# Peptides against a protein of PDB entry 3ESW, part 178

Target 1, 322 residues: chain A of PDB entry 3ESW
Amino acid sequence: NNIDFDSIAKMLLIKYKDFILSKFKKAAPVENIRFQNLVHTNQFAQGVLGQSQHLCTVYDNPSWHSIVLETLDLDLIYKNVDKEFAKDGHAEGENIYTDYLVKELLRYFKQDFFKWCNKPDCNHCGQNTSENMTPLGSQGPNGEESKFNCGTVEIYKCNRCGNITRFPRYNDPIKLLETRKGRCGEWCNLFTLILKSFGLDVRYVWNREDHVWCEYFSNFLNRWVHVDSCEQSFDQPYIYSINWNKKMSYCIAFGKDGVVDVSKRYILQNELPRDQIKEEDLKFLCQFITKRLRYSLNDDEIYQLACRDEQEQIELIRGKTQ

## One batch from the design tools (peptide; made by RFdiffusion4, then SolubleMPNN)

Design b2_p23_1_s4 (from b2_p23_1, 12 letters changed)
Fold by OpenDDE base, seed 3:
Structure b2_p23_1_s4 (fold): chain B 322 residues (1-322), chain A 23 residues (1-23)
Amino acid sequence: as target 1 above (322 residues)
Amino acid sequence: SRKKKLEEIAKMLQKKIEELEKE
């Protein structure tokens, strides 16, 4: 009796699909109680929930995407992408074009578009005067700054002219298209929006130890790819733990389709204590939020995303990123 | 091991995703 392996495989896949879909049904009352208790009793869980409510949805704004695309030099970007794709990309398939696009966006953003601002230039003395600036502290936004989702303003005094310069920490990424300067927060915020504006699947990665970056899903590599706009880095998740020798405890990725603990991708050495939440509770929290984000999706979308999630979890367990 | 089974399932799923993306 020739075992029809294809028939068995199809049957197993159907059963697997049904099993996966069953996990994404509306949360049971017990799960809701567990979730509510967790976010009310654990500050870290509350923080993750709060971030998810913003970061998972804020970048899915078509009006913002249009403004971004109108602001960028698309002719330059696509010219450079086409040039690199013509050299190597045609042999490797069409999906690699998106990797070249992301690499060019990293180059363009760091080299041509955005600036690092450790200290602002003096508003009175002009360009290249940041070396003369002394921090006085931070204060709340004024009436104008408050229009652009500004939580804090850093205050600097010029050692030469004595004038005060304000550095508003804007959270409105559209305002950042105008100001074109900031630190890791502003860089990651605007760059996440830029990648989203090209229709890419993007996550915002929050690290508890005061750094932030992106991940994008490469259809060519068929995985989540590390992207850091500050470093012009593509697929180098090791840079923090190995190159910087940074100590880290948590890295959480926030996307429209889910919240994922990606700590295992980035924390390769010098792991700090993970004492903010029980591992089982963090896993539950991320899964619960992810489930909620997918409530409106159809069965095929849920299944595809679940397959992607499972592949990522396997990758993270194997430690084979390369 | 449960890990090896998951790896095999992942490979099968990956292949199927690639097939579905070509349709």
Scores: peptide ipSAE 0.006, ipTM 0.410, DockQ to the pose 0.057; fails the geometry check
Fold by OpenDDE base, seed 1:
Structure b2_p23_1_s4 (fold): chain B 322 residues (1-322), chain A 23 residues (1-23)
Amino acid sequence: as target 1 above (322 residues)
Amino acid sequence: SRKKKLEEIAKMLQKKIEELEKE
């Protein structure tokens, strides 16, 4: 009797799929209790949950996507993408084209669209007057600033004219399309929305040591790719640990489909103590939030995402990102 | 009998996966 190895393989794959899907079923009561206890007792866990409630869903706004696409110079962007794509003579189709798009968006955003703001210019003296600005501290938003999700306003006095200039730290990315200036927070916030507006799979990466960036899922490379709008950087996860010699403890990625500890991708040396939460509890937390984010997905979507997650975990363990 | 053997193999694979996830 010829063992139908193909039939056996198919059955094994079905059983494997069922097993994977079983992990994404509604949380057991014991898991809910563990989650609640963790979030209530661990400040870091509470912070991760709070960030996930915002960052995982806020960018999935079709109205915002339309406003972004109406604001950007799409003709310039696509002209540049087409030009670079044609130079390489790649026949790889739409997958590699998307990598060129992200690279051009990085260029366009940094060079043509957005500005870094260490200190604002004086509202009275005009452009290139930031050198004359003295920080007086920070305060809460006024009534107008509060309309644009502003938590903090930095206050500056001009050494030349004595006038006060306000620098609101807006969290509304649509307001950032108007102001077109900020630091790493504003850069990453708006750039994440921009990438999402092109229909890309994007995660917001939070680093505990006061930096933020993006990850883009490249269909061409079949992995998550580091993207930093501030640095115009594509696929250079080593820049923080190696180039900057930055010390880091945690990097957490927030996306619509999950929350992932990506510390192993970026913390290559100079690791700070990971003492904010137990490693097992962090793993549990990220998995639990990810599971909740996927509750509305069908079995095939869950399975595909689970396979992608497993590939990422293998990559992170093996250090084979580059 | 074939179905039972496959279920046993699937259980063994599942155990191995669980062991690999604990490492």
Scores: peptide ipSAE 0.008, ipTM 0.411, DockQ to the pose 0.126
Fold by OpenDDE base, seed 4:
Structure b2_p23_1_s4 (fold): chain B 322 residues (1-322), chain A 23 residues (1-23)
Amino acid sequence: as target 1 above (322 residues)
Amino acid sequence: SRKKKLEEIAKMLQKKIEELEKE
């Protein structure tokens, strides 16, 4: 009996697909109970859930994408992308073009568009006056600042003119297109939106140890790629652990299609105790939220994402990001 | 039956996947 290996392979693939799809069906009552108990009893889990409710969906706003694209110098960006792409001898239409686009967006954002703000310039004295600014503390937003999702305003006094300058910490990325300044939070927030505005698959990565960055899914590299707008960094996940010698415990990626513990990508040394949640509970939490985010997707989309997830998990286990 | 063998193979693959997910 000639074993039709092709038929067996097809049947196995179908069963495998069905199995994968079965994992993304509505959570069993027991899983819902576990989730509810976890979120109510574990503060870290509650924090991850709270972040997912915002970060996974906030950047999927077509109106914001239009505003971003209208605000950026697209002619300059694409001119530079085309120049670098041509320089390396690539043909038009290759998936690698998107990698060049992200690299140029990193360059453009850091060099031409956005500014790092340790201290604001004095509103009265003008540019390059931040050295004269003394912090007085932080306060709540005023009525105008509150329109732009501002939670905190840093207050500074100019040592030269004595005037007060307010540095509102805006969470509205559209306001950041106007202000064009901030720290890692503002940088990552707006840059995540910028990448999303180009139709890219992007995740917001939260590090418990007070840093944030992006990942984008490179179709050329067929993996999630580290992207830090503050550092103009592309595919350098090691910069925190190795270059900065940063101690870290958790890195969680938030995207429209899932929440993923990406700690293994970034925590290469100097790992801090992961004592905020049990590893099994964190894995469960991320999977549970991911399932919820995918409830509206079709079977093909779910399957493709599950294959991507599996590849990422293999990458994270093997430590072979490069 | 061929169907039962494929179900057994699928169960073995599932078990292996579950084992790999626990590593």
Scores: peptide ipSAE 0.006, ipTM 0.373, DockQ to the pose 0.127
Fold by OpenDDE base, seed 2:
Structure b2_p23_1_s4 (fold): chain B 322 residues (1-322), chain A 23 residues (1-23)
Amino acid sequence: as target 1 above (322 residues)
Amino acid sequence: SRKKKLEEIAKMLQKKIEELEKE
């Protein structure tokens, strides 16, 4: 009996597709109960949910994308991308061009556009006066600062002139296009929006141990790529664990299409106890939120994303992050 | 051969379905 392997393969693909699609149907009552119980009883789960409600959707704002593109020096950016693309002589076309674009955006953002702010300059003494600034603590935003989604304002006194300088920690990325300064939070927030403004698939990665970065989906590499705007880093997920010798417990990626535990990509050594939630509950939580984010997608979109998710899980298990 | 590759794909898919059905 000539086993028609083509027919079997097609049948298996259909069954697999149907199975995958079945996972993204409306949650069963038992799953909803489990989810509600988890987020009400586990603070870490509540935190992940709260972050997902913001980070998974906030950057999908067409008006913000327009403002970003109008603010950036696109002529300089594309000139530099074209220059680097031409040097490497790659016939790989549009897919590899996007990797060059992200690399240039990293360069442009760090070198030409945004500034690291450990301490602000004195508003009275002017530029390069941060060395004279003493922290006095933090307070809530004033009426002006509150317009730009500011939760905290750091207060500094100038040792030279005695004046107070405020460093508001803005969460509005459009305000950050004006201020052009911050720490890892402001850097990652605005840079995530910048990448989204170029139509890229981007995730915001939250690390429990007070760092944040991005991932971008490279069509050329056919995987999620580590991107850290603070470090001007592309595809270097090891920098935290190896180069910084950072101890970490959780890295969670937040994107429009899902929430994913990416800890295995970044926590290569010095793993801290994962004691905030049970592993099975975290897996369930991420899957449940991802399912909700995909409820409006069609079957083909769901299937394509599920294939991407599966490839990522295989990558994370195999440790074959180059 | 294309046949062997399809057979391997079919086996991988079947295994994956079985793994996913157990979860």
Scores: peptide ipSAE 0.007, ipTM 0.381, DockQ to the pose 0.755

Design b2_p23_2_s1 (from b2_p23_2, 15 letters changed)
Fold by OpenDDE base, seed 1:
Structure b2_p23_2_s1 (fold): chain B 322 residues (1-322), chain A 23 residues (1-23)
Amino acid sequence: as target 1 above (322 residues)
Amino acid sequence: NELLEKQKKILEELLKKLKEEVE
């Protein structure tokens, strides 16, 4: 009897799909207990959970996307994208066009739209007066500042006029569309929203050593791509470890569909001790949160995402991020 | 390699089950 290998292959694929889907079913009681114990006993785990509750969902706001698109100079952006796309002589392809879009958004954001703010200008003396500003410390927001998800306000005194200038650290990305200034936190926050507003798959990457950036899922490259708005950087995950010689311990990516330890993508040398949590517990935590984020998805969506996750894990293990 | 080994084991188990069902 000719073994119908095609039939066997189809059955195997079905069984494999079912197996994968079984991993995304509702957590067993034992897993729930482990999760609860972990987040209650480990501060790092609690921090990751807290960040996931915000970062994984906050950017999925259609009203915010509309406001962003209304605020940006879309004509300029698309003009520049079209120009760069034409130079490379690539056949019309939606997938590669999106990479050019992200690169232009990086350019536009850094050069035309947003400003780096080490110190604010003096409200009284005007532009280019930041050199005259002395930090006095930080305080809580006032009643007006608190409306825009502000946890901290940096206070500065002008050495020239003696007036006080407030630099509120807004976490409301819509307010950042107005203020158009900040540090890595504000840059990454607003830029993540901008990328999301174009319908892109985006993750917010938190580094324990006081930096943040994005990842974009490139359909052209079929992988997650490093994106740093502060550096106008696309697909340069090595810049921190190699170019900056930065020491790092953890990089965690937060997206609508999951939480992933992406440390292996960015920590290429000068690794700091990973002593905040057991590796097994971190892996469990990220998987558990990811499962929860996917509870409302259908079987096909879950399967597709699981396949993508596996591909990313293979990439991270093999060091094939480039 | 560890992930690939795990995937390989899963596939081997599934293949075994499938063979048992065809047999």
Scores: peptide ipSAE 0.014, ipTM 0.444, DockQ to the pose 0.148
Fold by OpenDDE base, seed 3:
Structure b2_p23_2_s1 (fold): chain B 322 residues (1-322), chain A 23 residues (1-23)
Amino acid sequence: as target 1 above (322 residues)
Amino acid sequence: NELLEKQKKILEELLKKLKEEVE
């Protein structure tokens, strides 16, 4: 009897699909209780949940995407992408074009569009006066600043003229299109929105040790790719642990389709104690939030995302990022 | 290693079920 291996393979794939789909069904009452208890009793879990409620959905705003695309120099961007793609991209197929786009967006954002602001310039003395600025502390937003989701305002005094300059820490990415300056938070916030505005699959990565960056899902590389707008970095997850010798404990990625502990991608050495939550509870939390984010998706979408998740987990275990 | 072991176990269970259905 000639074993029809193709038939067996098809049946196996069907059974596997059904098995995967069964894991993404509505949470059982016991899982809901576990989740509620975890977020109520563990501050880190509560923080992850709170971040997920914002970061997983805020960038999926078509009106914001339109404003971004109207603000950027798209002609320059696509001209540069087309130029680089014409050199080497045609040999690799159409999917590589998006990698070239992300690389150009990194260049454009850092070189042409946005500015790093360690200290603001003096509002009175003008440009290139940040060296004269002394921090006085932080305060709450005023009535105007509060319109743009401002949590804190850093206050600086000019050593030259004595005037006060305010540096509002805006969380509204549309306001950041106007101000065009900030630190890692503002950079990552606006750059995440920029990438989303091009229809890309993007995650916001939060590091507990005061840094943030993006991940982009490359269809060409068929994996999540590290993207740091501050560093103009593409596919260099090692820069923090190796190049900066940064000590880190947690890196959590937030996207529309899930929340993932990506610490293994970025924490290659100098690992800090992971004592904020039990590893099993963190895994449960991320999976639970991810399931909730996928409740409205159809079976094919759920299956495709689940396959992607499994590939990522394999990648993270094998340490074969590059 | 733990994930690979879990995946292996799942595959083994699926293969077992498939074998039972083909028999």
Scores: peptide ipSAE 0.014, ipTM 0.445, DockQ to the pose 0.115
Fold by OpenDDE base, seed 2:
Structure b2_p23_2_s1 (fold): chain B 322 residues (1-322), chain A 23 residues (1-23)
Amino acid sequence: as target 1 above (322 residues)
Amino acid sequence: NELLEKQKKILEELLKKLKEEVE
């Protein structure tokens, strides 16, 4: 009996697709109970859920994308991308062009657009006066600052003129297009929105040890790529563990299509104890949130994303992130 | 779908290997 291997292959593909799709169906009652118990009993789980409710959806705002594109010097950006693309002479133009775009956006953002703010300049003394600023502490936002999702305001006194300068920590990325200054939080927040405004698949990566960055999905590299706007870094996931010798416990990526523990990509050495949640519970939590984020997607979209997820998991296990 | 085609190729390779083992 000539085994029709092509027919068997087709049947296996159908069964595999059905199996994958079955994982993304409505959660069983037992899974809902487990999820509710986990987020009510574990503070870390509650934090991950809270972040997912914001970070997974906030950047999918077409009005914000328009404002971003109107604010950036697109002519300069595309001119520079075209220039770098032309130098490398790559025939497979469309997919690799996006990598050049992200690299230029990193350059443009750090060099031309946004400013690092350890301390603000004195509002009275003007530019380059941050050296004269003494921190007095933090307080809640005033009525004006509260309009822009401000959680805290850092207060500084000028040693020269004695005036108070406020540094509001805005979470509204549209306000950050105006202020054009901040620390890692403001940098990553606005840069995530910028990347999303170009139609890219982007994740916000939260590190428990007080750093944040992005990942974007490169169609050319066919994987998630590390992107840090503060460092003008592209595809350098090792910079934290190796270059900074940073100790880390958790890195969680938040995107529109899922929540993923990406710790294995970034925690290469100096791993801190992962004692905030059981590994099985974290895995369950991320899968459960991801499942919820995909409830409105069609079977083909779910299947494509699931295949991407599996490829990423294989990459993370093999440690072959170049 | 390029991903489906990649998975198809993987399954075809697996089936080829399985055939070679039975053969």
Scores: peptide ipSAE 0.016, ipTM 0.412, DockQ to the pose 0.044
Fold by OpenDDE base, seed 5:
Structure b2_p23_2_s1 (fold): chain B 322 residues (1-322), chain A 23 residues (1-23)
Amino acid sequence: as target 1 above (322 residues)
Amino acid sequence: NELLEKQKKILEELLKKLKEEVE
């Protein structure tokens, strides 16, 4: 019996697709109950859910994308990208170009556009006066600051002139286009929006140990790539664990198409106890939120994303064995 | 390895089901 291998292969692909799609069907009542119980009983789960409700969707704003693109020096950016791209002359030009774009955006953002602000300059004394600033604590936003999604305002007194300077911690990334300063939170927030404004697939990575960064999906590398705007870093996931010797417990990535535990990519040594949630429950939570985020997608989109998810999981497993 | 083993099992089950349908 001549086994029609082509027919068998086609049938296998169909069945595999159907199997994958079955995972993204409407949640069973038991899954909904498990989810509700988990987010009501586990604070870490509640935190992940809360972050997902904001971070997974907030950057998908066409109006914001337009404002970003109008604010950036696009001529300079593309000139630099074209210059670097021309040096490498690769035949795979369209996909690799995006990697060059992200690298230039990292450079541009850190070197030309945004500033690190540990302490603000004195509003009265002017630039380069941060050394004279003494923290007095934090307070809630005033009426003006509240317009820009400000949760906290750091208060500083100038040792030289005695005046008070307010450093509002804005969460509105459009306001950050004006202020052009902040810490890792402001950097990552605005930079995530910038990358999104170029039509890129981007995730916001939250680390429990007080750091945040991005991931970009490189079509050239066919994987998620570490991107840290603060460090001008591209594809260096090891910098925290190895270079900084940072101890970490959780890294969670938030994107429009899913929530993923990416701890395995970044926590290479000095792992802190993962005691905030059961591993099975965290896996369930991320999958459940991801399923909800994909509910409006068609079968082909769901299948493509599921294939990407599986490749990422394989990558994360292999990285631990090296 | 655990994920790969799960994928392998799924593929093996799919192959088994496919054989049963072709037969």
Scores: peptide ipSAE 0.014, ipTM 0.446, DockQ to the pose 0.147

